Peptides against a protein of PDB entry 3ESW. Designs and how they scored, part 196

Target 1, 322 residues: chain A of PDB entry 3ESW
Amino acid sequence: NNIDFDSIAKMLLIKYKDFILSKFKKAAPVENIRFQNLVHTNQFAQGVLGQSQHLCTVYDNPSWHSIVLETLDLDLIYKNVDKEFAKDGHAEGENIYTDYLVKELLRYFKQDFFKWCNKPDCNHCGQNTSENMTPLGSQGPNGEESKFNCGTVEIYKCNRCGNITRFPRYNDPIKLLETRKGRCGEWCNLFTLILKSFGLDVRYVWNREDHVWCEYFSNFLNRWVHVDSCEQSFDQPYIYSINWNKKMSYCIAFGKDGVVDVSKRYILQNELPRDQIKEEDLKFLCQFITKRLRYSLNDDEIYQLACRDEQEQIELIRGKTQ

## One batch from the design tools (peptide; made by RFdiffusion4, then SolubleMPNN)

Design b2_p24_5_s4
Fold by OpenDDE base, seed 4:
Structure b2_p24_5_s4 (fold): chain B 322 residues (1-322), chain A 24 residues (1-24)
Amino acid sequence: as target 1 above (322 residues)
Amino acid sequence: MLSPEEAVAKRLAEKLKEEILKKL
C-alpha cells in the first residue's frame, strides 16, 4: 500500500487548521467565568487587561497616521533609507527595505526629532537650562494640559530666574509631535504611533520594572524584532538583561492582534520572582484577550496569525534569537 | 466537549509540536 504522504499531509494540515480555528471560536462559558474571576481576584491580571484595552487599539487611528506622516520629514527619511539600502547592495522590492526603514526611523527619531527630558529647560531662560531646574513635585493637569490626556505634571523651579516650568506627562501622542520631548513613556508612545503610521505591525512592550519599548514584525526576518526608540536599538533584546544588568519579572507585548508574554525574549538573566500571577493564569489571560482581539477576523487571517504565534512561541522556548 | 476528531487533531498537533521542539 503506497502511503500517499502528500494526501496525508494535506489532510493533517486541514485538520490542524480546523483545530487552530476552533480555539478562536467564541469563548466557552467556563472560559468567561475563569477570565472574570481572574481579573477580579488578581491585580496584575486587571492591569494587563486595562493596558490591553488601550494599547492594543489606540494606535490604529488613520487620522493620527496622517498627522504623523505630515509632521515627519519623509523626504529625509526615505533619502536615508534609500542610501543605506543601496549601499548594502539590495534590490528594490526586497522585504528587507522595511528593516532599513525602521532603523532610519530609530535614527531620525532619536537624533533629529525627539529629545530626552530628565528635566525641562526653563521656559524663561531658554534652551540648555535644565541643569538649573529643581523639582518641586507633581500635580494634576491644568485645563489646557487636560486636553492632551495628561495625568501628571512635574513642576520645576529655575534656580537662576526663579520661574516655574511645568513638564506635563502627556499621553496624547499627537501632542508629543509638538512637544518633541519626554522619557521612555513618551518616546515609546509616539514611536509606536510612528511605526504604525508606516503600516507596520507593531507591539507596545510593557516591562513591570519601569521600562517600555516596541516590537516590529519584520517580514524579512519573519519574526518580532525588538525596537527601542530611546536606545536607537534594533534587534537587541538582550540590552536590558545583559548590557544594563537589569532585573526583570514580566515583559508583556500589546498589539492589535494580541497580547503576548514576551518575558523570555528579554529576561535572559537576573530574573525577578514571577509572583504576581500563576504562569498558567497569565498564559490563559493573554490567550483570552488575544482571542477577543481576533474575533472579527476571517479564518485565513486567524490561521496566519496563529501560525505566527506558534513560530514566536517556538522562538521564545528555544531562547535562540535567530 | 471536543469532538473525537478535534481530540485527535489536538493530540496530533501537540505531538507534532513536541517533535518539532525536539528537532529544534
Scores: peptide ipSAE 0.010, ipTM 0.442, DockQ to the pose 0.061; fails the geometry check
Fold by OpenDDE base, seed 3:
Structure b2_p24_5_s4 (fold): chain B 322 residues (1-322), chain A 24 residues (1-24)
Amino acid sequence: as target 1 above (322 residues)
Amino acid sequence: MLSPEEAVAKRLAEKLKEEILKKL
């Protein structure tokens, strides 16, 4: 009796697909109750939910994508991408081109486009005067600043001229295309939008210990790739734990198709206590939000995303930084 | 409650994960 292994494999794949799809059906009443209780009783869970309501959808704006593409020097970007792609040849296939694009966008953004702003320059004394700036604290936005989703304005006094300079912390990424300066928050916010504007699959990664970065899904590498615009870093998830010796507790990735605890990718040493939520409750929360984000997708889309999720979970268990 | 078929599919998925984990 020749066991038709191909027929058995096909049958198992069908049953597996059905099983996966069953998990993404509308949440049962018991799951809804658990979710509601969790977000009402746990502040960390409420924070993750609140962030997901913004970060998972805000960057999926075609009007913003157009404004970004009109603002960037696309001729320079593609010229540099084509140049680097041509060096390695076409041997690795067309999917690698997107990795070169992301690497060039990192270069372009850090070197040519955006500026780090630890302290603003004095509005009166002009450029390269930030060394003369003393922080006075923070204030609420004025009427003009409030138009650009500004929650906080840092106030600085110039030690040279005595004038006050305002540094509004804008959350509107379109305003950041104009201002072209900020800290990790502004960098990651605008860079996430930039990557999205090229049609890339991108997540925003929030770290509880006051850093933020991106992940890009590389079709060439067939995985999520660490991307930090501040560091011009591509595929270096170890930089925080190893190079910076940073202590961290949570890293949560927010994308249009899901919310994922990616702490295992980035927290390689110096782990802080994970005491904000039970691990099972965090896992449930991320899965529940992810399930909600996928409610409008068809069975094939759900299945493909679920396969990608399972591959990522396998990667995260192995801790193989290549 | 998972159907018996879903339980088998879950075990299969877990075993496949373990096998993938051994090969990587």
Scores: peptide ipSAE 0.017, ipTM 0.478, DockQ to the pose 0.063; fails the geometry check
Fold by OpenDDE base, seed 1:
Structure b2_p24_5_s4 (fold): chain B 322 residues (1-322), chain A 24 residues (1-24)
Amino acid sequence: as target 1 above (322 residues)
Amino acid sequence: MLSPEEAVAKRLAEKLKEEILKKL
């Protein structure tokens, strides 16, 4: 009897798919209890949950995508993408074109669109007066600033004219399209929305040691790619640990389809103690939140995402992120 | 508790993962 190996392989694949899908079923009562206990007893876990409730879904707003696309110089962007794409004579078509798009968006955002703001200019003295600004501290938003999801306002006094200038730290990315200035938080927030507005698969990466960046899923490279708008950086996950010699403990990626500990991609040396949560509990937390984010997806979508997750986990274990 | 079929599928998946990890 010729063993129909093809039939056996198909049956094994079906059973494997069913097994994978079974992991994404609604959490058992015991898992819910573990989750609730973890977020109530561990501050880091509570912080990750709180961030996930915002960062995983806030950028999936079609109205915001339209406003972004209406605000950007799309003609300039696509002209530059087409120019760079034409130089290399790539046969890879649409997949590699998207990598060129992300690289141009990084250029455009840093060079043409957004501004780094260590200190604001004096509202009275005008442009290029930030050198005259002395920080007085921070306060809560006023009634106008509060309309744009502002938690903190930095207060500065001008050494020249003595007037006070307010620098509200807006979290509304649509307000950032108007203000066009900020630090790593504002840069990453708006840039994440920009990438999402082009229909890209994007994650927001939070680093505990006061930095934030993006990841983009490249269909050409078939992996998550490091993207830092502040640095105009594409696929350089090593810049923090190696180039900056930065010490880091946690990097957590937040996307519409999941929450992932990506620390292994970015923490290559100078690792700080990971003492905020047990590794098993962090793994459980990220998996639990990821399951919740996928509850509305169909079986094929769940399976495809689970396969992508396993590929990423293999990459992260092997340190083949470069 | 995993069904016997799920337990077998899990073992097969783990073994397959190990074999993939050896070849990569």
Scores: peptide ipSAE 0.018, ipTM 0.494, DockQ to the pose 0.062; fails the geometry check
Fold by OpenDDE base, seed 2:
Structure b2_p24_5_s4 (fold): chain B 322 residues (1-322), chain A 24 residues (1-24)
Amino acid sequence: as target 1 above (322 residues)
Amino acid sequence: MLSPEEAVAKRLAEKLKEEILKKL
């Protein structure tokens, strides 16, 4: 009896597609109740939901993409990408070109475009005066700062001239194209928008222990790739746990198509207690938000994204067994 | 700890998923 394995495989694929699509149908009343109860009773869950409402959609703004592309030196960027791509002897249009683009954007952003701001320069004394700045604390934004989604302003006094300098923590990434300075939050915020402006599939990764970075979906590598603009880092998820010896509990990725617990990619050692939420509830929360983000997608889009999600889950499991 | 049967079932499910993903 020649088992037609191809026929069986096709039937299994059809049933599997139907099964996957069934998971992305409108949430049952019981799932909605569970979600509401979880968000109302668990502060961490409420925080993840609140972040998802912003981070999953804010960067999908075509007007912002245009402003970004008009602001960047695209001629320099593409010249450098083309130069590095040509060294490897690859043909034009290969999927690896996008990896070179992301690597150049990391270089350009850190070296040519954006500045780390531990302390601001004195607005009176001018450039390279941050060493003279003493923190006085933080306050709310003024009327001008409030125009650019500013929640907090750090206040500094110059030890040389005695003047006060304000360092507004802007959340408007378009304002960051002007200011061109910040810490990990401003770096990741603007860099996420930059990557999105090139039409890339990007997630914003929030770490509970006060760091943030990106993930980019490489079509060449066929996986999510760690991207940290602060570090000019591409595909180095180990830098936090190993190189920094950082202790971490949660890493959550936020993208237009889903919310994913990516802690397994980045927390390789020095794991802190995961005591903020039950693992089953976090898994449910991420799946529920992801399901909501996909409600308007067609069956083929849902299926392709679900295949990508399963591949990522396999990758994250294998990385712990090596 | 997963039972030996659950571990085998999980490996079979992962392998089946991989074979499905290779054919997509």
Scores: peptide ipSAE 0.014, ipTM 0.441, DockQ to the pose 0.054

Design b2_p24_6_s1 (from b2_p24_6, 15 letters changed)
Fold by OpenDDE base, seed 5:
Structure b2_p24_6_s1 (fold): chain B 322 residues (1-322), chain A 24 residues (1-24)
Amino acid sequence: as target 1 above (322 residues)
Amino acid sequence: KEEELLKQALNLINLYLKKLEEEK
């Protein structure tokens, strides 16, 4: 009996597709109850849900994308990308162009556009006066600062002139295009929007131990790639655990199409206790939120994303990011 | 039952791939 391997392969693919699609159907009543109980009883789960409600959708704003593209020096950016692509990219194929774009955006953002602000300059004394600034504490935003999604304002006194300088911690990324300064939160927030404005697949990665960065889906590498705007880092997920010797417990990625525990990509050593939630409950939570984010997608989109998810899970298990 | 069949099929494929790698 000649085994028709082609027929078997086609049948397997059909059954596999149907199986995958069945996982993304509307949640069963029991799953909804489990989800509700989890977010009401577990503070970490509630935090992940709250972050997902903002971070998964906020950057998908066409008006913001237009403002970003109008603000950046696109001529300089594309000139530099084209220059680097012309050297090496033609041999690797057209898909590598987006990797060159992200690398140039990292360079441009850190070197030409945005500034690290540990302490603000004195509003009275001018530039390069941050060394004279003494922190007095933090307070709530004033009426003007409140317009730009500001939760906290750091207050500083100048040791030279005695004047007070306010450093509002803006969460509005459009305001950050104006201020062009901040710490890891402001850097990651605006840089996530910048990458999204170029039509890229981007996730915001939250680390419980007070750091944040991005991931970009490279069509050339066919995987999620670590991107840290603060460090001008591309595809260096090891920098936190190895180079910084940072201790970490959780890294959660938030994107338009899903929420994923990416801790295995970044926590390579010095793992802190993962005691905030049961592992099975965290897995369930991320999957449940991901299903909700995909409810409006068609069967082919769901299938393609599910295949991508499975490849990422295999990558995270095998440690193949080296 | 279908998940179990898919798991079995995947296991069989993985076993076959492993066998092919060992015969190289």
Scores: peptide ipSAE 0.023, ipTM 0.492, DockQ to the pose 0.052
Fold by OpenDDE base, seed 3:
Structure b2_p24_6_s1 (fold): chain B 322 residues (1-322), chain A 24 residues (1-24)
Amino acid sequence: as target 1 above (322 residues)
Amino acid sequence: KEEELLKQALNLINLYLKKLEEEK
């Protein structure tokens, strides 16, 4: 009796598909009530919802993608990608090319394009004068700064000339293409847009302990890959917990297709108390927002994304990213 | 229990498919 393993596998896949699709149907009234109560009573849940309303959609702007591609040195980027791909990539298939692209974008962004700004240079004294700058505090944006989604402006006084220099914290990534400087927030914001402009699947990862980075879905590796533009880092999720010995409580990934608690990928040691929300409520919240983001997708798209989600959850449980 | 079984089945299928791709 030859067990037709192919027939059994097909039957299981059909049943699994139907089961998955049943979970992504319109939310029941009880789920809506639970969601509303959670976001009205829990500040962390409110924060996650607020971030999802911005971060899950803001980077899906075709006009911004065009501006990015017109601003970057694409000839240099593709020349470098092609060079590295020609050395080692041909043996691994076409899907590895995108990994080389992301690695080159990390190099290009950090080395050629964007600058870290701990303190601004003095507007009067010129370049390499940041060591002479004393922070005076922060204030609201002026009329010009307000045009570029500026939340706060850091104020600095030059110890040499006594003049005031403003460092506006712009949230408009198009303005960041002009200013080409910032801290982790500005770096991650613009770099997320850059990756999205190449048509990549990208998530913005928010860490509660004042850091932010990206994840890229590698078709070659068939998983979400850690990407930090500040560190020029590709597939090194351990750098925060191990190399920096950073203490962390929450890492939340925001993408067009979902919101995911990715804390298990990055919090390998020195875990801080997760006391901002119940674990069951956070899981529910992320699933509920993800479900809403997928309401317009067809059954095949929903199924493919759900398979990806389950594979990621298995990865996160096993702790075997490598 | 059924959800856990389905996840286990999917994981096994995906591992098997990956193995088949590596043997090509």
Scores: peptide ipSAE 0.025, ipTM 0.519, DockQ to the pose 0.047
Fold by OpenDDE base, seed 1:
Structure b2_p24_6_s1 (fold): chain B 322 residues (1-322), chain A 24 residues (1-24)
Amino acid sequence: as target 1 above (322 residues)
Amino acid sequence: KEEELLKQALNLINLYLKKLEEEK
């Protein structure tokens, strides 16, 4: 009896696809109730939902992508990428080109484009005067600042001239293309948009312990890759736990196609108590939001993303990012 | 084509099995 291996393979693939798709069907009434109860009773869950409503969709703006691409020195960027790509003689194929692009964007952003701003320069005294600035506190935005999604304005007094300088914490990434300065929040916000503007699969990673970074899906490496614009870091998820000896509890990744707890990728030691939500409830929450984000996708898209999700989950369980 | 389909099916099964083993 010649076992028709082709027929068996096809049948297995169909059954597996159907099984995966069954998990992404509209939530049962019981799941909706669980979700509603969780979001209403757990502040951390509400925070994750609130962040997902913004971070998962805000960067999918074609008008913003155009503005970004018009603002960046694309000639310089691609010249540098081409130079690095030529070194390997194209031996690794075209997929590695995108990794070189992301590495160059990290370089360009940190070295040429954006600046770290711990304290602003004095508006009156000019450049390199931040050392003379004393923080006075924070205020709400004025009428002009409020136009650019500004929630907080840091106020500084110059010790030399006595004038007040305002440092608005803008959340509008288009305004950040103009100001070209900030801290980890502004860096990650604009850099996430920049990566998205090149058509890349990007997630925004929120760490509860006051840091944020990106992940990029590398087609060459076939996995999510750590990307930190502040550190000019590519594929170094260990830098926080090991190099910084940072204590952390939660790292949550937000992308257009899903919300994922990526804590296991970054929290390698010095784990803080994960007491904000039950682990089962967090898993449920992320899966539920992910399902909602995928409701408009076709069965093939859902299947492909689900396969990618399974690979990531295996990676996260193994604790091997490489 | 046949070998590729079998490879895909085996990969999917192995992924699923590994996940089940690691969730235990």
Scores: peptide ipSAE 0.023, ipTM 0.477, DockQ to the pose 0.425
Fold by OpenDDE base, seed 4:
Structure b2_p24_6_s1 (fold): chain B 322 residues (1-322), chain A 24 residues (1-24)
Amino acid sequence: as target 1 above (322 residues)
Amino acid sequence: KEEELLKQALNLINLYLKKLEEEK
C-alpha cells in the first residue's frame, strides 16, 4: 500500500491547526475557576493580573501615538537612522532598518529628549540645582497633579533658597512628554509609548526587584529584543545579571498579545527564590491572560503569534539569543 | 489561504518538536 505521505501530512497539519486553535478558544469552566482562585489567593498573581489589565492595552492609543509623533524631532531621528543605515551599507527596505530606528530612538531619548531625575532641580534656582535638594518625603497628588495619573509626589526643599519643589511621579506618558524627566518607571513608560507610536510590537517588562524595561519584536532578528531606555541598551539582556550583578526573581513581559515570563532571558545568575507563586501556577496565569488577550484574533494572527511564542520558548530554554 | 495555514502549521509543529527536544 503506497502510503500517501502527502495526505497523511495534510491530515496531521489540519489536526495540529485544530489543536493550536483549541488552545485559544474560550477557557473551560475549570480553567476559569482555577484562574479566579489563583488571583484571589495569590498576591503575586493578583499583581500580574492588575499589571496586565493596564500595561497590555494602555499603549494602544492612536491619539497618544499622534501626540508622540508630533512631539519628537522626527526629522532628526530619521536623519540619524538613515545616516547609520547607509553607513553600514544596507539597502532600503530591509527589515534591519527598524533595528536602526530603535537604536536611534534609544539614543535620541536618552541624549536629547528625556532626563534622569534622581532629585528635581529647584523650581526657583533653576537648572543643575538638584544637589541642593533635600527630600522631605512623599505625599498624595494635588488637584492639578491628579489630572495626569499621579500616584505619589516626592517633596524636596532647596537648601539654598528654602523653597519647596514637588516631583510628581506621573504615570500619564503624555504628561511625561512635557516634563521630560523621571526614573526608570517614567523612562520605560514613555519609551514604551514611543516605540508603540512607530507601529512596533512592544512589551513592557516588569522586574520584581524594582526595575522596568522594554522588549520589541525585531522582524530582522525574528525575536524579542531587550530594550532599556535608561541604559540606551539594545539586545543586552545580560546587563542586569552580569554587569550589575543584580539579584532577581521574576521578569514578566506585558504586551497587547500576551503576558510572558521572560525571567530566563534576564536572570542569568544570582537568582533569588521564586517563592511568590508556584511555577505551574505562574505558567497557567500567563497563558490564561494571553489567551484572553487573543480572543478576538483570527486564525492567521493566532498562528503567527503561536509561532513567535514557540520560538521564544525555545530561546528561553536554550538561554541563547538565536 | 489553505496553503499558508499548512505552512504555518508545519512551522509550528517543527517549533514544538524543537521545544520538546530542548526540554529533555
Scores: peptide ipSAE 0.025, ipTM 0.492, DockQ to the pose 0.375

